# Peptides against a protein of PDB entry 5TUV, part 11

Target 1, 107 residues: chain A of PDB entry 5TUV
Amino acid sequence: KEVIDRLRYLKAEIEDLELKERELDQQKLWLQQSIKNVMDDSINNRFSYVTHEDICNCFNGDTLLAIQAPSGTQLEVPIPEMGQNGQKKYQINLKSHSGPIHVLLIN
Target 2, 107 residues: chain B of PDB entry 5TUV
Amino acid sequence: AQECQNLEVERQRRLERIKQKQSQLQELILQQIAFKNLVQRNRHAEQQASRPPPPNSVIHLPFIIVNTSKKTVIDCSISNDKFEYLFNFDNTFEIHDDIEVLKRMGM

## One batch from the design tools (peptide; aimed at target 1 I67 V77, target 2 F93 D97)

Design b1_p11_4_s2 (made by RFdiffusion4, then SolubleMPNN; from b1_p11_4, 3 letters changed)
Fold by OpenDDE base, seed 4:
Structure b1_p11_4_s2 (fold): chain B 107 residues (1-107), chain C 107 residues (1-107), chain A 11 residues (1-11)
Amino acid sequence: as target 1 above (107 residues)
Amino acid sequence: as target 2 above (107 residues)
Amino acid sequence: SYKPTGFSLTL
């Protein structure tokens, strides 16, 4: 009786958890759409920017590159390897399929 | 007993997934808030200045930031159509998305 | 944050 009751309880709880998970999935979808709508709004789009100062304040003393690329652009960072001169090389490869890439040197 | 144990494991697994989804949902909410705060800040700043910022002084979303030491040497090879970029660094670097930047800005 | 540890992203 105790085992049967426990099984019934657990099954019912799991069912409730399944409903909760589906609810969260739906909420995520709605929120993602909401974010998209907010960002695509013409007024919001006009003001959706940061300044050089904003970036510099986030990364004080560093050399900074800002990269703007079309959606779908591929960014590849290979595992660093030794170069011909014995110097370790670090790389970023960018490849766009739909438009030009824009890079800004911040400092 | 074994069936109960199996269901307990499943229950715990579902609870963990729900927790993860709740966390992801919270992050999306914070992203939306950060973006709205950014827009509000910029609108207010432009209203006070009675003019938009110079076009080349701002970085429009979406973007990514690459930061490295000020001593790092960066070489860049660009395709003729600017669809492909190859960056070579003589030292390590970090890449940050615009969402992280907004967080660092305190938005 | 990403470090040069070998990865690919779609922007």
Scores: peptide ipSAE 0.428, ipTM 0.897, DockQ to the pose 0.861
OpenDDE base, seeds 1, 2, 3, 5: peptide ipSAE 0.357, 0.385, 0.380, 0.395; ipTM 0.892, 0.893, 0.893, 0.896

Design b1_p11_4_s3 (made by RFdiffusion4, then SolubleMPNN; from b1_p11_4, 3 letters changed)
Fold by OpenDDE base, seed 2:
Structure b1_p11_4_s3 (fold): chain B 107 residues (1-107), chain C 107 residues (1-107), chain A 11 residues (1-11)
Amino acid sequence: as target 1 above (107 residues)
Amino acid sequence: as target 2 above (107 residues)
Amino acid sequence: SYSPEGFTLTL
């Protein structure tokens, strides 16, 4: 009886957890759409920017590249390998198919 | 007994997954709040200045930031149509999305 | 954040 009761309890709890998980999945989808709607709003879009100062304050002492690219742009960072000159290759490859890429250097 | 153990493992798995989804949902909420705060800040700033910022002084979302040491040498190869970029660094770098930048800005 | 380890992102 004890084992049977425990099994029944666990099965019921798992069923409740499944319902909770589905609820969270739907909430995530809703929130993602909400964020998209907020960002796509014409007024919000007009003011959706940061300044050079904002970026510099976040990364003191570094050289900074700001990359703006159209949605769908592929960014690849290969595993660093040794080059012919004995130096490791640290690379970023960008490929866009829908528009030009814009890069700003912040020093 | 063994079936109970299997279900207990499954229960824990689901509980952990639910916890992760709850955390992800909270992050999305924070992202939306950060964006709204950014927009509000910029609207207020432009109202006070009675003008928009110079076009080349701001970075419009979406963007990413690449940061590296000031000593890092960066080489860039660009395609004619600016659809392809190849960056070479002589040292390591970090990549940050605009969401993380907004967090660092305290939005 | 991302470090220079082998990966691909879609912007």
Scores: peptide ipSAE 0.454, ipTM 0.893, DockQ to the pose 0.871
OpenDDE base, seeds 1, 3, 4, 5: peptide ipSAE 0.406, 0.448, 0.436, 0.441; ipTM 0.891, 0.893, 0.894, 0.894; seed 1 fails the geometry check

Design b1_p11_4_s4 (made by RFdiffusion4, then SolubleMPNN; from b1_p11_4, 4 letters changed)
Fold by OpenDDE base, seed 1:
Structure b1_p11_4_s4 (fold): chain B 107 residues (1-107), chain C 107 residues (1-107), chain A 11 residues (1-11)
Amino acid sequence: as target 1 above (107 residues)
Amino acid sequence: as target 2 above (107 residues)
Amino acid sequence: SYLPNGFSLTL
């Protein structure tokens, strides 16, 4: 009787958790769509930028490159491997399908 | 008894997954808030200045920041249409997405 | 932050 009651309780709780998980999944989808709508708004898009000063305030005095690219641009960073000259290769590959990429040297 | 144990494991697995989804949802909310705050800041600043910022003084979203030592040699190969970029570094670097930058800015 | 250890991102 005790085991049976525990089983029933656990099954009921798992069912409630399943409902909660589905609720969170729907909320995530809704919020993702909301974010897209906000970012794609013409007025918001016009003001969706950071300044040179903003970047300088966030990082120290090392070389900083800002790379702006269209949404959907693919960035690939391969595992560093030894080059022909015995030096490790550090690379960034960028491929855009919808527009040009812009690079800005901050400092 | 064994069935109870199996269900308890399942219950715990679902609880952890729900916790992770709740955390991810909160991050998305913060991202949206940060973006809205950024837009509001920029609109207000441009209104006060009565002009937009100079083109090369701002970085439009989406973007990434690459930081590396000032001694790092960076080579860049660009396609004719600027749709494809290949960066070569002689040393390591770090990449920061625009979301992280907005967080560092306190947006 | 990301380190150059083999990964992909989509902007």
Scores: peptide ipSAE 0.515, ipTM 0.903, DockQ to the pose 0.943
OpenDDE base, seeds 2, 3, 4, 5: peptide ipSAE 0.515, 0.508, 0.481, 0.401; ipTM 0.898, 0.898, 0.900, 0.896

Design b1_p11_5 (made by RFdiffusion4)
Pose (drawn by RFdiffusion4):
Structure b1_p11_5 (pose): chain A 104 residues (1-83, 87-107), chain B 106 residues (1-49, 51-107), chain P 11 residues (1-11)
Amino acid sequence: KEVIDRLRYLKAEIEDLELKERELDQQKLWLQQSIKNVMDDSINNRFSYVTHEDICNCFNGDTLLAIQAPSGTQLEVPIPEMGQKKYQINLKSHSGPIHVLLIN
Amino acid sequence: AQECQNLEVERQRRLERIKQKQSQLQELILQQIAFKNLVQRNRHAEQQARPPPPNSVIHLPFIIVNTSKKTVIDCSISNDKFEYLFNFDNTFEIHDDIEVLKRMGM
Amino acid sequence: FEFSGNEDFYF
């Protein structure tokens, strides 16, 4: 039949696809680890910053609010319901205080 | 028969997912070289100049909140701990550290 | 940062 070896063929490709994903899952997990190791060198953390000019060049006009918080800080944005609509940002920081810079 | 329809749908799924994973994989690489160059760029600027801490500098990680000039922004802290509440009377946009690093080149 | 909620406001 045309269907029974449409199966054997498809069932012979997915393992190549399955192993390719396993490989891609391993590559991603120790690429992320190598990224974590670089952003926590003490020398690298010293220069891991951006200036006002950089922000202004990438955001034309308007009011800009820069919010800095430690890693793992959670940011929760509810739906714009009505109650006047509500546009709000719920920030939760357990590892430390947050720093807010008003960009001009 | 429906064991044929199930695997063709599953195949495309795996394909569409394996493709997106290869995309975020190179984005993660781009994230590192952009971070390395950003660090190298700041070191070079410090040899021609040190900028003060609370001003003119934003440390990673961070977010950028963009809204209209006529938009009022309120900041509230309550009795509950580890909570921050920002209110806007109008729409806004949130951008990440990764995107701003891309917009500036590297 | 870990984001959750409405994705219309986030990029």

Design b1_p11_5_s1 (made by RFdiffusion4, then SolubleMPNN; from b1_p11_5, 7 letters changed)
Fold by OpenDDE base, seed 5:
Structure b1_p11_5_s1 (fold): chain B 107 residues (1-107), chain C 107 residues (1-107), chain A 11 residues (1-11)
Amino acid sequence: as target 1 above (107 residues)
Amino acid sequence: as target 2 above (107 residues)
Amino acid sequence: FIFSGDKSYIK
């Protein structure tokens, strides 16, 4: 009957979609590795920077901190919670395991 | 009938997930292009200037930009080896990764 | 960077 035919069709389509999803997952993996390789290239790494001007052109009117750290640096932003004095705690915790962290005040 | 409906829901779920993954792949492609454009720009600029920029005038990837109000008070605690940083803000802030910055730069 | 915490701060 119609329902049985629809079931067969849907099951077949889902199988095709599973294949497509796996393909996309693989492509993502490959592309991520490609990006890593490009960024880790010695020549590219030499020129992988932005200037103060670049940053200033992107942001206006605020205090800007530029934080450079090795890949894999842990960045923790706790959910703001009330302190004992009634002030919410706004924090950034950084932990690097492979190199120093550098902080620049842009403006 | 119920099984048919369940499969139709599952099919739609998978289609949406595939769509999301396709979008993520496009973003990765754009990231790679942006990085290559950045490298090319900097390489050309240094060739024209016949020297690299001063070390403290540039921000090397990977980095993040933290922006907050000009009135925000920022306290920073740093470990001896500069591998650990703790930032305290008396107000809210925003974090922008290098990928977003490159996008804003038009790379 | 490996982010953890409140993602609302990521813009």
Scores: peptide ipSAE 0.499, ipTM 0.907, DockQ to the pose 0.914
OpenDDE base, seeds 1, 2, 3, 4: peptide ipSAE 0.479, 0.471, 0.486, 0.482; ipTM 0.906, 0.904, 0.906, 0.906

Design b1_p11_5_s2 (made by RFdiffusion4, then SolubleMPNN; from b1_p11_5, 7 letters changed)
Fold by OpenDDE base, seed 5:
Parts: C-alpha cells; sequence; structure tokens
Structure b1_p11_5_s2 (fold): chain B 107 residues (1-107), chain C 107 residues (1-107), chain A 11 residues (1-11)
C-alpha cells in the first residue's frame, strides 16, 4: 500500500537525518575546540588585536566603547524597565572571574 | 495516515534544524579564517614597523563594542580590582562582538 | 563573553 511504503521511506529518511544531525553536532564541537586552540596559541594570542582605526572604520558618528575582558566574562543587559524616577534603565553589568576588564573610549 | 503525517512533520523539522546547524558551522569556519587573517595582518604590520603597537592603542580579543549616540550620558562604576563594571546609559545602545567587527573589517 | 538579558541589544 502507498501509505505503508511512505511510512517506510519516511522512517528510513529520519534515521539518516538523525545520523546527519549527530555528525554536524560533532563537527561543531571539533571546530569550536579548534578555534579555541588557535586563539590560545601564544603566537596567535600576541597578534589577536584590532586597532582604533579598525573600529573607527567599522562605525561612525557615535560614541564607541571597547570593552576587553577575559573569555567567560559575564555580560548582563537587563530588559529596560522603569526606574524609581520613571526613566527607563539602560545598563550593562560585567563580571569577570579570571582577569581585569579594560575599557577604551574610541570616539 | 496520521502516523505518516506526523513523520512528515518530524522530517521537515529535522531538515530545518540540520539546515540551521549547517549555517552555524559555516559561520564558525569563517570566524576561524577571519582570526587567522587578523593575526597574519598584524604580524606583517609589526614586522614593517619593527615594533609592536603601544599597549593601550589596540584592543585585544575577546572584546565587545558598545555603540551609542554621542548625546548618550554614560556612567561607569568599577570595582577596585576592575573585575566588575556597571554601566548606566540614559538611552539605548548596541553591542557588537569581536566576530562581527572582524566581519566588518573584511577579515 | 557570556550574555544574559535582552538579546535585541546584540547586533
Amino acid sequence: as target 1 above (107 residues)
Amino acid sequence: as target 2 above (107 residues)
Amino acid sequence: FIFSGDPSYIK
């Protein structure tokens, strides 16, 4: 019957898709580890920076803050809510556990 | 018939999820390439200048860029060890990670 | 960075 044949086909395809998804998940993990290894390399780390000019070329007309912090630094941006004075609260909370945070005003 | 329809829905869901994972994997590949290109650029630049850039003239990865209007008032509170920062803005802002910056730089 | 909060701020 056509329905039975379709069921068989779909079940077989889903099985193949499950394998494909697991493959992609594994590839992602491998690539993430690769990126980490490349960035943690002492030579690469020495040259892993951008300049003020680089940033200025990417943005214009606004105030730009560059915030450098160790990997894993907690970045909290609360949903704006009304403060005690009726003003919406726009804020950034940063918390590092492994090193100091550096802030640079670009322009 | 109902089972067939259920499997078809499941099949489509998995296909879309796989598509998303493939896209994410491609982005990771581009990130790694961009980082390697950045390192290569900086190595070449320092070789030509025969010196590294001043420490406070560059922004080391990982970093974020906060973009806000020039009219925005920013208040910053920091801990004594610079491990915790609190930024208060009187208006909205945008946050851009280093990955996006490297993309904008054409890396 | 580990982000938490309003994701609309991330561009």
Scores: peptide ipSAE 0.503, ipTM 0.907, DockQ to the pose 0.926
OpenDDE base, seeds 1, 2, 3, 4: peptide ipSAE 0.481, 0.479, 0.498, 0.474; ipTM 0.906, 0.904, 0.906, 0.906

Design b1_p11_5_s3 (made by RFdiffusion4, then SolubleMPNN; from b1_p11_5, 6 letters changed)
Fold by OpenDDE base, seed 3:
Structure b1_p11_5_s3 (fold): chain B 107 residues (1-107), chain C 107 residues (1-107), chain A 11 residues (1-11)
Amino acid sequence: as target 1 above (107 residues)
Amino acid sequence: as target 2 above (107 residues)
Amino acid sequence: FIFSGDPSFIK
C-alpha cells in the first residue's frame, strides 16, 4: 500500500513537472524573439557597440583581440593537439557566411 | 520497488532540467537588459559629443574577446574577402563573449 | 557566433 501510494504520488508529480517544463520552453522562445527584435532594430543596431575603454576596464595585463563578425559566424576551437615541433597547438578558426570579420588589437 | 526507483530517477532528471531552464531564462533577461542599457548609454554619449565615435574606436556587437598572455605568439591568416580567419597561438587563451563583457561593464 | 570545439577556453 505504501509503495502503491508512492508510485501514484510520483506519477502525478512528474506530470506537473512536464507542464512546468513546457511553460519554460514557451517563455524561452518568446524571450529569444524579443531579444532578436530589439537587436535588429535600426536605432539599437546603430548604438550596439563597446569602446576600447570598456574592454580595457574589463581586462588588463594581457593581449586582447576583439573580433567582430556577423551573427551566425562559426567559431571553432579545436582541442589542443601536439604540433609538429612537439608543442601543443592552440587554434581559433572563424568562418563567416554573411559578411566580413573585423579584428582589433586591444593593448 | 524498481518502478518506484525508476520514477524517482525520472523525477530528479526533470527537476534538474527545469532548474537549468530557469537559469537560462534569467540569463536571457539580463542580456536584454544589458543591451538596452548599452544602447541608452551610447546614445546619450553621442548626443553629448554631437558626433559618433570614429569607426575603428568601437567594437560592434556581436563580438568576442580573446585574452592571452603578453608573451603568447599569435599568427593570423586571413582570406582575401575577410570571411575566414585562422588564429594560431603558442599558448592557451581565453574567449569571452559580448554578453560577459557587458556584465563586467555593469550594464 | 556559433561555437564548436573545446569549451574549456570560454570563460
Scores: peptide ipSAE 0.370, ipTM 0.902, DockQ to the pose 0.929
OpenDDE base, seeds 1, 2, 4, 5: peptide ipSAE 0.052, 0.070, 0.231, 0.365; ipTM 0.885, 0.882, 0.898, 0.902

Design b1_p11_5_s4 (made by RFdiffusion4, then SolubleMPNN; from b1_p11_5, 6 letters changed)
Fold by OpenDDE base, seed 3:
Order: sequence, then structure tokens, then C-alpha cells
Structure b1_p11_5_s4 (fold): chain B 107 residues (1-107), chain C 107 residues (1-107), chain A 11 residues (1-11)
Amino acid sequence: as target 1 above (107 residues)
Amino acid sequence: as target 2 above (107 residues)
Amino acid sequence: FIFSGDPSFVK
């Protein structure tokens, strides 16, 4: 009897969780569209930037590269492999399909 | 008993997914808020200066920040159309997206 | 950006 009652309880709870998950999925979709609309607005786009000072305040002591590229640009970081000199090679591969990539050395 | 265990596993799986989705939604909300705050800041700043910033003094979204040691040797290969970039590092690096940068800026 | 790869070597 206890097992049967537990099974019934679990089934009912799982059903409630399914509903909750679907609700969250819809909320995510709505919010993603909202963000897209805000970012695609002409006025917002004009002012959607950070300064060198902003970046320097967030990071210090190292070499900082800022890479700006269009949305949808592919960023690949392959697993490091041994180079010809016996040193591991660390790489970043960028591929844009909609516009040029811009690189700035911050410090 | 076996059915009960199966349902408990399923229940836990769904609970974890829901938790992850809730966290993702919170991050999206913060992203939208941060972006709006950034735009507002920049609009006000340009109004005070009565001019836009120089083109190469700002980094437009979307962007990433690559952080590596000052000792790291960086080689960059660029395509003719600047649609493809290949970076080679002789040491490890960090990548930070614009979302994280905005968070660090306190937006 | 659409990220792919192993971020483990990212500090």
C-alpha cells in the first residue's frame, strides 16, 4: 500500500513538473525575443558599446584583445595539440558570414 | 519498487532541468537590464560631450575579450576580407563575453 | 558569437 501510494504521488508530481518546465520554456522564448527587439532597435544599436576604460577597469595586468564581430560569428577553440616545437598550441578560430571582424589591442 | 525508483530518478532529472532553466531566465533578465543601462549611460555621456566618441575608442556589441599573460606570444592571421581570423597562442588564455563584461562594469 | 570547442583551456 505504501509503494502504491508513493507511485501515485510521484506520477502526480512529475506531471506538475512537466507543466512547470513548459512554462519556463515559453518564458525563455518571450524574453529572448524581447532582448532581440531591444538590441535591434536603431537607437539602442547606436549606443551599444563599451570604452577602453570600461575594459581596463574590468581587467588588469594582462594582454587584452577586444574582438568585435557580427552576431552569428563562429568562435572555435580547439583542443590544444602539440606543435612542431613540442609546445601545446592554443588557438582561437573566428569565422564571420555577415560582416568583417575587428580586433583592438586594449593594453 | 523498481518502478518507484525509476520515477524518482525521472523526478530528480526534471527538477534539475527546471532549476537550470530558472537560472538561465534570471541571466537573460540581467542581460536585458545591463544592456538598457549601458545604452542609457552612453546616450547621456554623448549628450554631455555633444559628440560621439572616436570610432576606434569604443567596442561595439557583440564582442569578446581575450585575456592572456603579457608573456604570451600571439600570432594572428587575417583573411583578405577580414571575415576570418586565426589566433595562435603559446600559452593559455581566457575568453569573456560582452555579457560578463557588462556585469563586471556594474551595469 | 556561436561558441564551439573546449573551454577548459580558457583560464
Scores: peptide ipSAE 0.274, ipTM 0.897, DockQ to the pose 0.660
OpenDDE base, seeds 1, 2, 4, 5: peptide ipSAE 0.068, 0.068, 0.148, 0.259; ipTM 0.883, 0.881, 0.893, 0.898

Design b1_p11_6 (made by RFdiffusion4)
Pose (drawn by RFdiffusion4):
Structure b1_p11_6 (pose): chain A 104 residues (1-83, 87-107), chain B 106 residues (1-49, 51-107), chain P 11 residues (1-11)
Amino acid sequence: KEVIDRLRYLKAEIEDLELKERELDQQKLWLQQSIKNVMDDSINNRFSYVTHEDICNCFNGDTLLAIQAPSGTQLEVPIPEMGQKKYQINLKSHSGPIHVLLIN
Amino acid sequence: AQECQNLEVERQRRLERIKQKQSQLQELILQQIAFKNLVQRNRHAEQQARPPPPNSVIHLPFIIVNTSKKTVIDCSISNDKFEYLFNFDNTFEIHDDIEVLKRMGM
Amino acid sequence: SFIYSGPKKTE
């Protein structure tokens, strides 16, 4: 039949696709680890910053609010319901205080 | 028969997912070289100049909140711990550290 | 990194 070896063919490709994902899952997990190791060198943390000019060049006009918080800080944005609509940002930081810079 | 329809849908799924994973994989690489160059760029600027801590500098990780000039922004802290509440009377946008690093080049 | 929930852009 046309269908029964449409199966055997498809069932012979997915394992190549399955192993390719396993490989891609391993590559991603120790690429992320190598990223974590670089952003926590003490020397590299010293220069891991951006200036006002950089932010102004990438955001034309308007009011800009820069919010800095430690890693793992959770940011929760509810739906713009009505109660006047509500546009709000819920910020939860357990590892430390947050720093807010008003960009001009 | 429906074991044929199930695997063809599953195949495309795996394909569409494996493709997106290869995309975020190179984005993660781009995230590292952009971070390395950003660090190298700041070191070079410090040899021609040190900028003060609370001003003119934003440390990673961070977010950028963009809204209209006529938008009022309120900041509230309550009795509950580890909570921050920002209110806007109008719409806003949130951008990440990764995107701003891309917009600046590297 | 940050952990996000909800939309980044609002309307």

Design b1_p11_6_s1 (made by RFdiffusion4, then SolubleMPNN; from b1_p11_6, 5 letters changed)
Fold by OpenDDE base, seed 5:
Structure b1_p11_6_s1 (fold): chain B 107 residues (1-107), chain C 107 residues (1-107), chain A 11 residues (1-11)
Amino acid sequence: as target 1 above (107 residues)
Amino acid sequence: as target 2 above (107 residues)
Amino acid sequence: MFIFSGPRKLN
């Protein structure tokens, strides 16, 4: 029957798609590790920075804070809650486990 | 018939997920390229200047950029070891990853 | 890489 043939085809295709998805997942893991390795390289690390000029060229008209912290630093932005005074609370919580956090005011 | 339709829906779902993963992989590739370009730029610049940039003139990766209105009042609380930061803003803000910054820089 | 939680843009 035509329906039976279609079912068989679809099941086979889904199996192929599962293989493709797993392949992509592995490639993602590989690329993530590759990026980590490149960034952790001593020579690359020495030159892994941007300048104030770079940042200023990317943004304008606002106050800009640059926050540098070790990889793995936790950044939490709570959903704004209404304070007792009626003001919403806009917050950033940073927690590093491997080194100090540095904050620079760009403009 | 209903099973056939269910499998067709599943097939389409998987195809879309694969498409998304392919896009994510492309972004990772671009991230790696951008980082390498940044490193090369900085190496060349320091060679031409015959010295590294002043420590406070650069922002080392990884970092984030927080932009907010110039009228925004920012309060910052810092732990003794500088491992924890709490920022309070009286207005909204935006956070940008270093990856996004590199993109804006054209790396 | 930061471990991010919450919105990147607040409105």
Scores: peptide ipSAE 0.464, ipTM 0.904, DockQ to the pose 0.933
OpenDDE base, seeds 1, 2, 3, 4: peptide ipSAE 0.447, 0.310, 0.461, 0.295; ipTM 0.903, 0.897, 0.903, 0.899

Design b1_p11_6_s2 (made by RFdiffusion4, then SolubleMPNN; from b1_p11_6, 3 letters changed)
Fold by OpenDDE base, seed 3:
Structure b1_p11_6_s2 (fold): chain B 107 residues (1-107), chain C 107 residues (1-107), chain A 11 residues (1-11)
Amino acid sequence: as target 1 above (107 residues)
Amino acid sequence: as target 2 above (107 residues)
Amino acid sequence: MFIFSGPKKLE
């Protein structure tokens, strides 16, 4: 009887969790659309940038490349493998389908 | 008893998914707030300066920052239309998306 | 938004 009661309790709790998960899924969808609308607004788009100073304040002591590309650009970082010279290959592959890619050396 | 254990596993699985989704939702909220703050900052700055910044002095969203040692040798191959880029590094690097940068900026 | 594949930090 105790096992039966536990089973009933667990089944009821799982149903409640399913409802909660669906609620979160809907909230995520709504927020994603909201973010898209805000970023696609002409005024917001005009002012959606950071400065070199902003970047330099966030990072120190390294070489920094800033890569700007259209939304949807493919960014691929393959798992490093040994190259022909016995050196591991560290690589970034970028492919855009909707516009040019821009690269800036920050420091 | 076995059914009870199976349901306990399922319950825990759903709880973990819900926790992850709640965290992801919070991140989206922070992203939207950060973006709005960025736009407001830039609008105010340009109003005070009475001009937009030079085109190559800012980095427009979306972007990534590649961070590597100053000793790292970077080779870049670019397509004619600038739609495809291949970066080769002789050492490790880190990639930071615009979302992380905005967080570091305190937006 | 970039379509990202792979690690963000290589070690």
Scores: peptide ipSAE 0.503, ipTM 0.905, DockQ to the pose 0.935
OpenDDE base, seeds 1, 2, 4, 5: peptide ipSAE 0.487, 0.490, 0.330, 0.500; ipTM 0.904, 0.903, 0.901, 0.905

Design b1_p11_6_s3 (made by RFdiffusion4, then SolubleMPNN; from b1_p11_6, 5 letters changed)
Fold by OpenDDE base, seed 5:
Formats: C-alpha cells, structure tokens, sequence
Structure b1_p11_6_s3 (fold): chain B 107 residues (1-107), chain C 107 residues (1-107), chain A 11 residues (1-11)
C-alpha cells in the first residue's frame, strides 16, 4: 500500500535526521571546547582585549559601561517590576565566583 | 493516514531544528575567527607601538557592554570583594556580548 | 562567557 510505503520511508528518513542532529551536536561541543582552548591560551589571553576606541566605534550617543568579569560570571536581568513609586525597576545583578568584576565607563 | 501525517510533521520539525543547529555552528566558527583576528590585530599593534597599551585603556575578554541613555541615572552597589555587583537604572538599557562587539568591529 | 539570565534589551 502507498501509505505503508510512505510510513516506511518517513521512519527511515527520521532515523537519518537523528544521526545528522547528533553529528551537529558533537560538532557544537567540539567547537565550544576549541574556542575555550584558544581563549585560554596564554599568548592569546594576553592579546584578548578591545580598546575604548573599538567600543566607541560600535556605539554612539549613549552612556556605555564596559563590564569585564571572569568566564562563568552570572548575569541576571530581572523582569522590570513596578516599584512602589510607580517607577519600573531596571536592574543588573552580577555574581562572579572566580575573580573580581571590573567596570569601566566608556563615555 | 494520521500516523503518516504525524511523521511528516515530526520530519519537518527535525529539519528545522537541524537548520537552526547548522546556523549556530556557523556562528561559533565566526566567533573563533573573530577572536583570532582580534588577537592578531592587537599583537601587530603592540609590535608597532613597541609597548602594551595602558591597563585602563583596554577591556579584556570576556566582557559585556551596557548602553543606556545619557540621561539615565545609574546606581552601583559593590560587594567588599568586588565579586558581586548590583546596578540600578532609572530607565531601560541594552546589553551586548563581547561576541556582538567583535562582529560590530568587523573582526 | 557570561551566564546570562533575562532580557538583553529592556523596553
């Protein structure tokens, strides 16, 4: 029957797609580890920075804060809630577990 | 017939997910390339200048950029060990990853 | 890499 043949085909294709997806997942893990290794390299780490000029060229007209912190630092932005005075609360919570956080005002 | 349709929907779902993962992999590759380009740029620049940049003139990775209106009032509370930061804004803001910044820089 | 939680742009 045509329907039976279609079912068989679809099941086989789904199995192939599952294999492809797993392959992509593995590639992602590999790339993530590769990036980590490259960034953690002592020589690369020495030169892993941007300048004030770099940042200014990317943004204009606003106050810019640059926040540098160790990898793994937790950054939480709560959903703005209305305060008692009617003002929404806009917040950033940072928590580092491996080193200090540095904040720079760019402009 | 209904089973066939269900499998076709599942097939399409998996195809879309694979497409998304392929895009994510491409982004990771670009991130790695951008970082390598950044390192090379900085190495060359320091060689030409015969010195590293002043410590407070650069922002080391990883970092984020927070941009807000120049009229925004920002309050910052810092823990004793500088491991925790609480920022309060009286208006909206945007957060940009270092990855996005590197893209904007054309790395 | 930061561990991000919440919106990147507040409206």
Amino acid sequence: as target 1 above (107 residues)
Amino acid sequence: as target 2 above (107 residues)
Amino acid sequence: MFVFSGPRKLE
Scores: peptide ipSAE 0.484, ipTM 0.906, DockQ to the pose 0.934
OpenDDE base, seeds 1, 2, 3, 4: peptide ipSAE 0.462, 0.474, 0.477, 0.319; ipTM 0.905, 0.904, 0.905, 0.901

Design b1_p11_6_s4 (made by RFdiffusion4, then SolubleMPNN; from b1_p11_6, 4 letters changed)
Fold by OpenDDE base, seed 5:
Structure b1_p11_6_s4 (fold): chain B 107 residues (1-107), chain C 107 residues (1-107), chain A 11 residues (1-11)
Amino acid sequence: as target 1 above (107 residues)
Amino acid sequence: as target 2 above (107 residues)
Amino acid sequence: MFIFSGPKKLT
């Protein structure tokens, strides 16, 4: 009897959690669309940038590459493998389908 | 007993997913706020300067920042259409998306 | 947004 009651309780709770999860999923989708709309706005797009100073203030002592590319650009970082000389291969693969990629050396 | 345990595991899994989704939703809200703050900052700055910044002095979203040691040798191969980039590093690197950068900027 | 695959940090 106790086990049966516990089972019933758990099943009911799981159903409630399913509803909550679906609600969160919908909120996420809405917010993602909202962000997209805000970023795609012509005025916002015009001012959607950071400066070299901004980047330099965030990072010090390293070589910095800024890579600007269209949304949807594929960025692949393979797991490092040993090269012919025993050196690990550290790579970044970029593939854009909607426009050119721009690379800037910051410092 | 086994069925009860299975449901308890499922319940816990769902609770954790919900928690994660709530956190992700909060991050989306924050990034939207950060973006709006960025736009406002830039708009105000350009008004004061009475001109836009030089084209090569800014990095438009979306972008990533790659930071690596000053000692790192970076080789880049580019496709003819500039849609594909292959970066080779002789040492480790870090990638930071624009969202993270905006956070570091305090937006 | 970039479609990211792989680690962000290779350390």
Scores: peptide ipSAE 0.508, ipTM 0.905, DockQ to the pose 0.901
OpenDDE base, seeds 1, 2, 3, 4: peptide ipSAE 0.486, 0.491, 0.506, 0.337; ipTM 0.904, 0.903, 0.904, 0.901

